# Peptides against a protein of PDB entry 5ONS: the designs that were tried, part 6

Target 1, 181 residues: chain A of PDB entry 5ONS
Amino acid sequence: MFKKFDEKENVSNCIQLKTSVIKGIKNQLIEQFPGIEPWLNQIMPKKDPVKIVRCHEHIEILTVNGELLFFRQREGPFYPTLRLLHKYPFILPHQQVDKGAIKFVLSGANIMCPGLTSPGAKLYPAAVDTIVAIMAEGKQHALCVGVMKMSAEDIEKVNKGIGIENIHYLNDGLWHMKTYK

## One batch from the design tools (peptide; aimed at target 1 W39)

Design b1_p10_4_s1 (made by RFdiffusion4, then SolubleMPNN; from b1_p10_4, 4 letters changed)
Fold by OpenDDE base, seed 2:
Structure b1_p10_4_s1 (fold): chain B 181 residues (1-181), chain A 10 residues (1-10)
Amino acid sequence: as target 1 above (181 residues)
Amino acid sequence: DIEPVEVYEP
């Protein structure tokens, strides 16, 4: 989603949200990420305005105090930014790729099944279309936010093709955006 | 913002 993203070229505008809209978004976030509910008032304090940075390709980024928290495309599901995920790693279920897959993930490539089934990888039960945090062998912090294109079961059985779609990865355009006030 | 504590290299 952000492989060719550049803040200077791809950001259109920024809008401060009304209270009612914020409440609706918070409810959506809790529905998607039930475990975030106790933390949501910390992540999005009531006293702080919530803004949406509107980007090309119908991408929207939720921000609070300049911090990039979540993003979505075409009013689809919300994804946490890696920066938020690093603070709250539990908000997504995890999958772990082996060491060999790291360089490809960091180039924006989708995660192929062998990178999830090989020694050093860890594949956890997950249904297709689940948003997941991609961890790496020997690392503590997620390097990617992805979407299961196959179930974990099918990844193990088929073990060919794209297992997880790469949505947001370390050092992509969104990562380099850092903050937006 | 937060920076990764870990180094990711190809």
Scores: peptide ipSAE 0.132, ipTM 0.761, DockQ to the pose 0.110
OpenDDE base, seeds 1, 3, 4, 5: peptide ipSAE 0.103, 0.079, 0.031, 0.025; ipTM 0.717, 0.713, 0.658, 0.635

Design b1_p10_4_s2 (made by RFdiffusion4, then SolubleMPNN; from b1_p10_4, 5 letters changed)
Fold by OpenDDE base, seed 4:
Structure b1_p10_4_s2 (fold): chain B 181 residues (1-181), chain A 10 residues (1-10)
Amino acid sequence: as target 1 above (181 residues)
Amino acid sequence: DIEPVEVYLP
């Protein structure tokens, strides 16, 4: 989603959301990420305005105090930014790729099944279309936010093709967009 | 602390 993304080139505008809209978004976030509920007032304090940075290709980035928190495309599901995920790693269920897959993930490549079933990888139960945090063998912080294109069960059984779609990864265009005021 | 990107690469 952000492989060719550049803040200067791809940001259209920024809008401040109404209170009612913010409440709706918070409810959506809790629905998507139930574990975030106890932390949501810390992440999005009621006293702080919430903004949406509108980008090309129908990408929207949710921000509070300039911090990039979540993003979505075409009004689809929200994804946490890696920066938020690093602070709250429990927001997403995890999957771990092996050492060999790291360089490909960091190039924006989708994650192939063998990278999730090989020694050094860790595959946890997850349904298709689940948004997941991609961990790396031997590393502490997620390097990617992805979407399960197969269930964990099918990844193990089939072990061929794209297991997880790469949505946002370290050092992509969104990562380099540290803050937005 | 967040690991630098370089740490992920061999």
Scores: peptide ipSAE 0.457, ipTM 0.918, DockQ to the pose 0.067
OpenDDE base, seeds 1, 2, 3, 5: peptide ipSAE 0.386, 0.407, 0.146, 0.153; ipTM 0.898, 0.902, 0.777, 0.781

Design b1_p10_4_s3 (made by RFdiffusion4, then SolubleMPNN; from b1_p10_4, 4 letters changed)
Fold by OpenDDE base, seed 1:
Order: sequence, then C-alpha cells, then structure tokens
Structure b1_p10_4_s3 (fold): chain B 181 residues (1-181), chain A 10 residues (1-10)
Amino acid sequence: as target 1 above (181 residues)
Amino acid sequence: MIEPVEVYEP
C-alpha cells in the first residue's frame, strides 16, 4: 500500500474530526481490536483533536497530535501503523517469518507460505482476512502489518502461494512519514 | 515515537 508512497506527493489534505465522528471511530476500533479498549484513552485522549490525513488512492490516516495511529483504504478496516504497533504489540495477533523472508518482506513482497512454515517461522491459528503483525525470527519488533490470504490451517496444508498480503512494512512510505501535523 | 532497537538489513 505504501511502497511508492511519499508524503509530499501522495497527501491531499488533512481534516479535523467532529466529536461524533471520533466516537464512531473509537467504537469501530474497539470492535476490530478488543484488546485496545483499556488503552484507547491513552492513545486518543479526549482533550486532543483527532485528524484524518487524506491521501491518494483512497487512503486515510488517523492521527492524534501528529502521531500516525491507524490507516484504512476505501473505508475498509483500520490497520495500525507499525509505530503504534511497536508501542502496543498486542493490538494484532502475530505471525513470524523466518530470517530468509525478511529481505523480501522489507521490499514490500507478499509473504509466501514456505516463509511461514519453514524452520524459524511460527504460524499461529488465524482465519482468512485477519489483520496480523508480522514478526521475524530473532527480532523483537514487528516488521510488517499484513492480512491473512489463507487460513493458518491452509498455509500449513497447501504450503504454496501467497499466505499473507503485505500491507505496511518497515521503511515504506508510511514509516518515513513519522508524524503529520 | 518508537524506533526499533534491532537493525533490519536487506
């Protein structure tokens, strides 16, 4: 989603959200990520304005105090930014790729099944379309946010093709935005 | 803002 993304070229505008809209978004976030509820007042304090950075290709980034928190495309589900995920790693269920897959993930490539079933990888139960944090063998921080294109069961069984779609990864255009005020 | 302490190399 952000492989060829540049803040100067791909951001259209930024709007401040009304209280009612913020409330709706918070409820949606809790539905998507139930574990975030106790932390939501810390992540999105009531006293702080919430903004949406509108980007090309129908991408929207939710921000508070310039911090990039979540993003979505075409009014689809919200994804946490890696920066938020690093602060709150429990927001998403995890999957782990082996060391050999790291360079490909960091180039924006989708994650193939063998990279999730090989030694050094860890595959946990997850249904199709689940948004997941991609961890790497020997690393502590997520390197990617992805979406399961196969269930964990099918990844193990079929072990061929795209297991997880790469949505956002370290050093992509979103990562390099850092903040937006 | 969080910056990973690990180094990811291509």
Scores: peptide ipSAE 0.128, ipTM 0.735, DockQ to the pose 0.125
OpenDDE base, seeds 2, 3, 4, 5: peptide ipSAE 0.122, 0.031, 0.116, 0.118; ipTM 0.734, 0.603, 0.722, 0.728

Design b1_p10_4_s4 (made by RFdiffusion4, then SolubleMPNN; from b1_p10_4, 5 letters changed)
Fold by OpenDDE base, seed 2:
Structure b1_p10_4_s4 (fold): chain B 181 residues (1-181), chain A 10 residues (1-10)
Amino acid sequence: as target 1 above (181 residues)
Amino acid sequence: MIEPVEVYLP
């Protein structure tokens, strides 16, 4: 989603959300990520305005105090940014790729099944279309936010092709954006 | 504290 993204070229505008809209978004976030509910008032304090940075290709980024928290494309699901996920790693279920897959993930490539089934990888039960945090063998923090394109069961059985779609990865255009005030 | 990108690279 952000492989060719550049803040200077791909950001259209920024709008401040009304209270009613914020409440609706918070409810959506809780529905998607039930474990975030106790933390949502810390992540999005009531006293702080919530803004949407509107980008090309119908990408929207939710921000609070300049921090990039979540993003979505069109009317699709919300994804946490890696920066938020690093603070709250439990927001998403995890999958772990082996060391060999790291360089490909960081180039924006989709995660192939062998990188999830090989020694050093850890594959946990997950259904198709589940948004997941991609961990790396021997590393503490997620390097990618992805979407399961196959179930974990099918990844193990088929063990070829795209297992997880790469949505947002370390050092992509969104990562480089850092903040937006 | 987050791990820098360089930590992931070979």
Scores: peptide ipSAE 0.335, ipTM 0.877, DockQ to the pose 0.086
OpenDDE base, seeds 1, 3, 4, 5: peptide ipSAE 0.181, 0.295, 0.203, 0.090; ipTM 0.802, 0.864, 0.814, 0.753

Design b1_p10_5 (made by RFdiffusion4)
Pose (drawn by RFdiffusion4):
Structure b1_p10_5 (pose): chain A 181 residues (1-181), chain P 10 residues (1-10)
Amino acid sequence: as target 1 above (181 residues)
Amino acid sequence: EVPQEPLETL
């Protein structure tokens, strides 16, 4: 979603949200990520203004104190930014690719099933359309936010095709936009 | 304390 994204060519503007809207978004975040509920007062303090950074192709980035928290396209599901995920790794279920796939996902490639079924990879049960944190064999931190395109069971069995869609990866355009200011 | 471990599943 952010492979060729930068602030100049992609950010139209930034709107500050009213209380009515903030509560609604928080509710959606709770519905989508149940375990995030205890942590929202920390992530989105009552004191801080909440802003949406509007981007081309109807991408929205939720910001608090200039930190990028979540993003979505159209009114689709929210995804955590990798920076927020690094602070709270439990927000998402995990999938671990083998170390050989690291170079491909850091270049924006989708995850193919061999990257999940090969030794060094760890594939956990997941239904299709689950938003997952992509972990790497031998790495402590997540490197990609992905969406299951095939269920995990199908990935084990079919073992060819895109297993996980690469949505956001380390040092993509979104990662380079460290803060909005 | 904020958990620092990812989830395996939902």

Design b1_p10_5_s1 (made by RFdiffusion4, then SolubleMPNN; from b1_p10_5, 5 letters changed)
Fold by OpenDDE base, seed 1:
Structure b1_p10_5_s1 (fold): chain B 181 residues (1-181), chain A 10 residues (1-10)
Amino acid sequence: as target 1 above (181 residues)
Amino acid sequence: MVPKEFKETE
């Protein structure tokens, strides 16, 4: 989603949200990420304005105090930014790729099934379309936010093709955006 | 800044 993303070229505008809209978004976030509820007032303090940065290709980035928190495309599900995920690693369920897959993930490549079934990888139960944090063998921080294109069960059984779609990864255009005020 | 653990990848 952000492989060729550049803030100067791909951001259109930024709008400040009304209280009612913020409430709706918070409810959506809790539905997607139930574990976030106790932390949401810390992540999105009531006293702080919430903004949406509108980008090309129907991408929207939710921000508070310039911090990039979540993003979505075409009013689909919200994804946490890696910067937020590093603060709150439990927001997403995890999958772990082997060490050899790291360089490919960091180039924006989708995660192929063998990278999730090989020694050093850890594959946890997850349904198709689940948004997941991609961890790596021997590493502490998530390096990617992805979407299951196959269930964990099918990844193990078929072990061929794209297991997880790479949505957002370290050093992509969104990562380099850092803040937006 | 990218976490230091990812600055060197094989």
Scores: peptide ipSAE 0.554, ipTM 0.903, DockQ to the pose 0.047
OpenDDE base, seeds 2, 3, 4, 5: peptide ipSAE 0.548, 0.544, 0.549, 0.549; ipTM 0.901, 0.902, 0.903, 0.900

Design b1_p10_5_s2 (made by RFdiffusion4, then SolubleMPNN; from b1_p10_5, 4 letters changed)
Fold by OpenDDE base, seed 1:
Order: C-alpha cells, then sequence, then structure tokens
Structure b1_p10_5_s2 (fold): chain B 181 residues (1-181), chain A 10 residues (1-10)
C-alpha cells in the first residue's frame, strides 16, 4: 500500500474530526481490536483533536497530536501503523516469518507460505482476512502489518502461494512519514 | 529510525 508512497506527493489534505465521528471510530477500533480498549484513552486522549490525513488512492490516516495511529483504504478496515504497534504490540495477532523472509518483507513482498512453515517461522491459528502483525525469527519488533490471504490451516496444508499480503512494512512510505501536523 | 535489529539483514 505504501511502497511508492511519498508524503509530499501523495497527501491531499487533513481534516479535524467532530466528536461524534471520533466516538464512532473509537467504537469501530474496539470492535476490530478488542484488546485495544484499555489503552484507547491513552492512544486517543479525549482532550486531543483527532485528524484524518487524506491521501491518494483513497488512503486515510488517523492521527492524534501528529502521531500516525491507524490507516485504511476505501473505507475498509483500520490497520495500525507499525509505530503504534511497536508501542502496543498485542493489539494484533502475530505471525512469525523465518530469517530468510526478512529481506523480502522489507522490500514490500508478500509473504509466501514456505516463509511461514519453515524452521524459524511460527504460524498461529488465524482465519482468512485477519489483520496480523508480522514478526521475524530472532527479532523483537514487528516488521510488517499484513492480511491473511489463506487461513493458517491452509498455509500449512497447501504450503504454496501467497499466505499473507504485505500491507505496511518498516521503511515504507508510511514509516518515513513519521508525523503529520 | 528503523530498529537497529533490522538495519542489517543478511
Amino acid sequence: as target 1 above (181 residues)
Amino acid sequence: MVPQEFRETR
């Protein structure tokens, strides 16, 4: 989603949200990520304005105090940014790729099934379309936010093709954006 | 800055 993204070229405008809209978004976030509820007041304090940065290709980024928190495309589900995920690593279920997959993930490549079934990888139960944090063998921080394109069960059984779609990865255009005020 | 653990990948 952000492989060719540049803040100067791809950001259109920024809108400050009404309180009612913010409440709706918070409810949606809790529905998508139940584990975020105890932390949501810290992530999105009531006293702080919430903004949406509108970008090309129907991408929207939710921000508070310039921090990029979540993003979505075409009014689809919200994804946490890696910066937020590093602060709150348990808001997403995890999958782990082997060491060999790291360089490919960091280039924006989708995650192939063998990278999730090989020694050093860890594959946890997850349904198709689940948003997941991608961890790596021997690493502490998530390197990617992805979407399951196959169930964990099918990844193990078929072990061929794209297991997880790469949505957001370290050093992509969104990562380089850092903040937006 | 990207975490140090990812700055060099083999």
Scores: peptide ipSAE 0.618, ipTM 0.925, DockQ to the pose 0.046
OpenDDE base, seeds 2, 3, 4, 5: peptide ipSAE 0.611, 0.605, 0.617, 0.612; ipTM 0.911, 0.909, 0.924, 0.923

Design b1_p10_5_s3 (made by RFdiffusion4, then SolubleMPNN; from b1_p10_5, 6 letters changed)
Fold by OpenDDE base, seed 3:
Structure b1_p10_5_s3 (fold): chain B 181 residues (1-181), chain A 10 residues (1-10)
Amino acid sequence: as target 1 above (181 residues)
Amino acid sequence: MVPKTFKETE
């Protein structure tokens, strides 16, 4: 989603949200990520304005105090940014790729099944279409936010093709945006 | 800035 993204070229505008809209978004986030509810007042304090950075290709980035928190495309599901996920790693269920897959993930490549079933990888139960944090063997922080294109069960059984779609990865255009005020 | 945990040399 952000492989060729550049803040200078791909941001259209930024709008500050009204209170009623913020309330609606918070409810959506709790529905998507039930475990975030106790932390939401810390992530999005009531006293702080919430903004949406509107980008090309129908991408919207939710920000508070310049921090990029979540993003979505075409009013689809919200994804946490890697920067938020590093602070709150429990927001998403995890999957772990082996060491050899790291360089490919960091180039924006989708994650192939063997990279999730090989020694060094860890595959946890997850349904198709689940948004997941991609962890790497021997690393503490997530390197990617992805979407399960197969269930964990099918990844193990079929063990070929795209297991997880790469949505947002370390050093992509969104990562380099860092902040926006 | 890239987290140090993802340095290829580490």
Scores: peptide ipSAE 0.028, ipTM 0.633, DockQ to the pose 0.046
OpenDDE base, seeds 1, 2, 4, 5: peptide ipSAE 0.028, 0.027, 0.027, 0.023; ipTM 0.641, 0.586, 0.638, 0.565

Design b1_p10_5_s4 (made by RFdiffusion4, then SolubleMPNN; from b1_p10_5, 6 letters changed)
Fold by OpenDDE base, seed 1:
Structure b1_p10_5_s4 (fold): chain B 181 residues (1-181), chain A 10 residues (1-10)
Amino acid sequence: as target 1 above (181 residues)
Amino acid sequence: AVPKTFKETR
């Protein structure tokens, strides 16, 4: 989603949200990520304005105090940014790729099934379309936010093709947007 | 900044 994304070229505008809209978004975030509820007040303090950065390709980035928190495309589900996920690693279920897959993931490649079934990888139960944090063998921080294109069960059985779609990865265009005010 | 451990993997 952000492989060829640049803040200067791909951001259209930024809008500040009304209180009622913020409330709706918070409820949606809790529905998507139930574990975030106790932390949501410090992630999105009531005293701080919430903004949406509108980008090309129908991408929207939710921000508070310039911090990029979540993003979505075409009013679909919200994804956490890697920067937020590094602060709150538990908001997504995890999958782990082996060492060999790291270079490819960091180039924006989708995660192939063998990278999730090989020694060094860890594949946890997950349904298709689940948003997941991609961890790497021997690394502490998530390197990617992805979407299961196959269930964990099917990844193990078929072990061929795209297991997880790469949505957002370290050092992509979104990562390089440190803040936006 | 990208964690140091990932800089080495590229």
Scores: peptide ipSAE 0.141, ipTM 0.815, DockQ to the pose 0.046
OpenDDE base, seeds 2, 3, 4, 5: peptide ipSAE 0.052, 0.073, 0.117, 0.032; ipTM 0.710, 0.757, 0.804, 0.680

Design b1_p10_6 (made by RFdiffusion4)
Pose (drawn by RFdiffusion4):
Structure b1_p10_6 (pose): chain A 181 residues (1-181), chain P 10 residues (1-10)
Amino acid sequence: as target 1 above (181 residues)
Amino acid sequence: SSPFYAPPPP
């Protein structure tokens, strides 16, 4: 989603949200990520203004104190930014690719099934369309936010095709936009 | 089997 994204060519503007809208978004975040509920007062303090950074192709980025928290396209599901995920790694279920796939996902490639079924990889049960944190064999931190395109069971069996869609990866355009200011 | 999650911070 952000492979060729930068602030100049992609950010149209930034709107500050009213209380009515903030509550609604928080509710959606709760529905989508149940375990995030105890942590929202910390992530989105009552005191701080909440802003949406509007981007081309109807991408929205939720910000608090200039920190980028979540993003979505159209009114689709929210995804955590990798920076928020690094602070709260439990927000998402995990999938671990083998170390050989790291270079490909850091270049924006989608995850192929061999990257999940080979030794060094760890594939956990997941239904299709699940938003997952992509972990790397031998790495402590997540490197990609993905969406299951095949269920995990299908990935083990079919073992060919895109297993996980690469949505956001380390040092993509979104990662480079460290803060909005 | 079940999905795996990292533990929350203390």

Design b1_p10_6_s1 (made by RFdiffusion4, then SolubleMPNN; from b1_p10_6 with S2E F4Y)
Fold by OpenDDE base, seed 2:
Structure b1_p10_6_s1 (fold): chain B 181 residues (1-181), chain A 10 residues (1-10)
Amino acid sequence: as target 1 above (181 residues)
Amino acid sequence: SEPYYAPPPP
């Protein structure tokens, strides 16, 4: 989603959200990520304005105090940014790729099924379309936010084709934004 | 055989 993304070229505008809209978004976030509920007031304090950075390709980034928290495309599901996920790693279920996968993930590559069943990888139960944190063998912090294109069960059984789609990865265009005020 | 990792389509 952000392989060719550049803040200077792909950001259209930034809008400050009304309180009613913020409440709706918070409810959506809790629905998507139930484990975030106790932390949401810390992540999005009531005293702080919430903004949406509107980008090309119908991408929207939710920000508070300049911090990039979540993003979505075409009114689809919200994804946490890697920067937020690093602070709150539990908000997504995890999958682990082996050490050899790192360079490919960081190039924006999708993860094929064999990459999730290989030695050094760890595949955890997850349904298709689940947003997941991609961990790497020997690394503490997530390298990527992805989407299960197959269930974990099917990945193991079929072991062929795209297992996880790469949505957001370290050093992509979104990562390089850092902050936006 | 298919690779372990592949870039998304353009």
Scores: peptide ipSAE 0.348, ipTM 0.866, DockQ to the pose 0.028
OpenDDE base, seeds 1, 3, 4, 5: peptide ipSAE 0.234, 0.216, 0.024, 0.232; ipTM 0.810, 0.801, 0.569, 0.810

Design b1_p10_6_s2 (made by RFdiffusion4, then SolubleMPNN; from b1_p10_6, 3 letters changed)
Fold by OpenDDE base, seed 3:
Structure b1_p10_6_s2 (fold): chain B 181 residues (1-181), chain A 10 residues (1-10)
Amino acid sequence: as target 1 above (181 residues)
Amino acid sequence: SEPLYAAPPP
């Protein structure tokens, strides 16, 4: 989603949200990520304005005090940014790829099923369409935010084709945006 | 034969 993303060329505008809209978004976030509820007040304090950075390709980035928290495309599901995920790694269920996968993930590659069943990888239960944090063997922080294209069960059984779609990865255009005020 | 990783098209 952000492989060719540049803040200067791909950001259209920034809108400060009304209180009612913020409440709706918070409810959506809790629905998507139930585990975030106890933390949402410190992630999005009531006293702080919430903004949407509108980008090309129908991408929207949710920000508080310039911090990039979540993003979505075409009003679909919210994804946490890697920067937020690094602070709150429990927001998403995890999947792990082996050391050899790192360079490919960081190039924006999707993860094929064999890469999730290989030695050094760890595949945890997850349904299709689940947003997941991609961890790497020997690394503490998530390298990527992805979406399960198959269930974990099917990945193990079929073991071919795209298992996880790469949505946002370390050092992509969104990562380099850092902040927006 | 089957690649472990596949980058999306440009």
Scores: peptide ipSAE 0.159, ipTM 0.772, DockQ to the pose 0.028
OpenDDE base, seeds 1, 2, 4, 5: peptide ipSAE 0.136, 0.021, 0.023, 0.051; ipTM 0.764, 0.584, 0.571, 0.725

Design b1_p10_6_s3 (made by RFdiffusion4, then SolubleMPNN)
Fold by OpenDDE base, seed 2:
Formats: structure tokens, sequence, C-alpha cells
Structure b1_p10_6_s3 (fold): chain B 181 residues (1-181), chain A 10 residues (1-10)
């Protein structure tokens, strides 16, 4: 989603959200990520304005105090940014790729099944279409936010093709935005 | 082990 993304070229505008809209978004976030509910008030304090950075290709980035928190495309599901995920690693269920897959993930490539079933990888139960944090062997912080294109069960059985779609990865265009006020 | 991994520049 952000492989060719550049803040100067791909950001259209930024709007401040009304209170009612913010409340709706918070409810959506809790629905998607139930475990975030106890933390949402410190992630999005009531006193702080919430903004949407509107980008090309129907991408929207949710920000508070300049911090990039979540993003979505075409009114689809919200994804946490890696920067938020690093602070709250439990927001997403995890999958772990082996160290050999790291370079591909960080190039924006989708994650192939063998990178999830090989020694050094750890594959946890997850349904298709689940948004997941991609961990890596020997690394403490998530390298990528992805979407299961196959269930964990099918990844193990078939062990061919794309297991997880790469949505947002370390050092992509979104990562390099850092902040937006 | 490093918490982060940055690929070499293209």
Amino acid sequence: as target 1 above (181 residues)
Amino acid sequence: SSPFYAPPPP
C-alpha cells in the first residue's frame, strides 16, 4: 500500500474530525481490536483533536497530536501503523517469519507460505482476512502489518503461494512520514 | 538481537 508512497506527493489534505465522528471511529476500533479498549483513552485522549490525513488512492490516516495511529483504504478495515504497534504490540495477533524472509518483507513483498512454516518461523492459528503483526526471528518489534490470505491451517497444509499480504512494512512510505500535524 | 531491521539501501 505504501511502497511508492511519498508524503509530499500523495497527501491531499488533512481534516479535523467532529466529536461524533471520533466516537464512531473509536467504536469501530474496539470492534476490530477488542483488546485495545482499555488503552484507547490514552491512545486517543478525549481532550486531543483527532485528524484524518487524506491521501491518494483513497487512503486515510488517523492521527492524534501528529502521531500516525491507524490507516484504512476505501472505508475498509483499520490497520494500526507500525509505530503504534510498537507501543502496543498486543493490538494484533502475531505471526513470525524466518530470518530469510525479512529482506522480502522489507521490500514490500507478500509473505510466502514457506516463510511461515520453516524453522525459525512461528505460525499461530488465524482465519483468512485477519490483520496480523508480522514478527521476525530474532527481532523484538513487528516488521510488517499484513492480512492473512490463507488460514493458518491452510498455510500449513498447502505451504505454497501467498500466505500473508504485505500491507505496511518497516521503512515504507508511511513509516517515513513519522508525524503529521 | 536487534529490535529493528533496516534493509540495505537499494
Scores: peptide ipSAE 0.060, ipTM 0.654, DockQ to the pose 0.034
OpenDDE base, seeds 1, 3, 4, 5: peptide ipSAE 0.026, 0.046, 0.022, 0.032; ipTM 0.601, 0.655, 0.589, 0.638

Design b1_p10_6_s4 (made by RFdiffusion4, then SolubleMPNN; from b1_p10_6 with S2E P8A)
Fold by OpenDDE base, seed 5:
Structure b1_p10_6_s4 (fold): chain B 181 residues (1-181), chain A 10 residues (1-10)
Amino acid sequence: as target 1 above (181 residues)
Amino acid sequence: SEPFYAPAPP
């Protein structure tokens, strides 16, 4: 989503959200990520304004005090930014790829099923369409935010095709955006 | 055999 993303070229505008809209978004986030509920007031304090940075291709980035928290496309599901995920690594369920996968993930590559069933990878239970944190063997921090294109069960059984779609990865355009005030 | 990784569409 952000392989060719550049803040100067791809940001259209920024709007500050009304309280009612913020409440609605918080509810959506809790529905998507139930484990975030106890932390949401810390992540999005009531006293702090919430903004949406509108980008090309219908991308929206949710920000608080310039910190990029979540993003979505075409009013689809919210994804946490890697910067937020690094602070709160439990927001997403994890999947692990092996050492050899790192350079490919960091180039925006999707993860095929064999890359999730190979030695060094760890495949955890997850339904199709689940947003997941992609971890790497021997690394502490998530390399990527992805989406399960198949369930973990089907990845093991079929073991062909795209298992996880790469949505946001370290050093992509969103990562380099860092902040927006 | 299937590759481990495939590039994302542009």
Scores: peptide ipSAE 0.306, ipTM 0.853, DockQ to the pose 0.030
OpenDDE base, seeds 1, 2, 3, 4: peptide ipSAE 0.229, 0.255, 0.277, 0.195; ipTM 0.820, 0.833, 0.847, 0.803

Design b1_p10_7 (made by RFdiffusion4)
Pose (drawn by RFdiffusion4):
Structure b1_p10_7 (pose): chain A 181 residues (1-181), chain P 10 residues (1-10)
Amino acid sequence: as target 1 above (181 residues)
Amino acid sequence: TLEEKIEEAL
């Protein structure tokens, strides 16, 4: 989603949200990520203004104190930014690719099933369309936010095709936009 | 706690 994204060519503007809208978004975040509920007062303090950074192709980035928290396209599901995920790694279920796939996902490639079924990888049960944190064999921190395109069971069995869609990866355009200011 | 949850996730 952000492979060729930068602030100049992709950010149209930034709107500050009213209280009515903030509550609605928080509710959606709760529905989508149940375990995030106890942590929202910390992530989105009552005191701080909440802004949406509007981007081309109907991408929205939710910001608090200039920190990028979540993003979505159209009115689709919210995804945590990798920076927020690094602070709260438990927000998402995990999938671990083998170390050989690291170079490909850091270049924006989608995750193929061999990257999940090979030694060094760890594949956990997941239904299709689940938003997952991609972990790397031998790495402590997540490197990609993905969406299951095949269920985990199908990935083990079919073992060919895109297993996980690469949505956001380390040092993509979104990662380079450290803060909005 | 937050630290416990982080350790569990990682």

Design b1_p10_7_s1 (made by RFdiffusion4, then SolubleMPNN; from b1_p10_7, 5 letters changed)
Fold by OpenDDE base, seed 3:
Structure b1_p10_7_s1 (fold): chain B 181 residues (1-181), chain A 10 residues (1-10)
Amino acid sequence: as target 1 above (181 residues)
Amino acid sequence: SLEELIAAAR
């Protein structure tokens, strides 16, 4: 989603959200990520304005105090940014790729099934379309936010093709945006 | 390293 993303070229505008809209978004986030509820007031304090950075390709980035928290495309599901995920790693279920897959993930490549079933990888139960944090063998912080294109069960059974779609990865255009006020 | 990259970018 952000492989060729540049703040100067791809940001259209930024809007500050009304209170009612913020409440709606918070409810959506809790529905999508139930585990975030106890932390949401810390992540999005009531006293702080919430903004949406509107980008090309129908991408919207939710920000508080300049911090990039979540993003979505075409009003689809929200994804946490890697920067938020690094602070709250439990927001997403995890999958772990082997060390050999790291370079491909960081190039924006989708995660192939063998990279999730090989020694050094760890595959946890997850349904199709689940948004997941991609971890790597020997690394503490998530490398990527992805979406399961196959269930964990099918990844193990079929063990070929795209297991997880790469949505946002370390050092992509969103990562380099850092903040937006 | 990847971890160093993450740390430096914060």
Scores: peptide ipSAE 0.102, ipTM 0.784, DockQ to the pose 0.052
OpenDDE base, seeds 1, 2, 4, 5: peptide ipSAE 0.046, 0.044, 0.074, 0.054; ipTM 0.752, 0.754, 0.756, 0.744

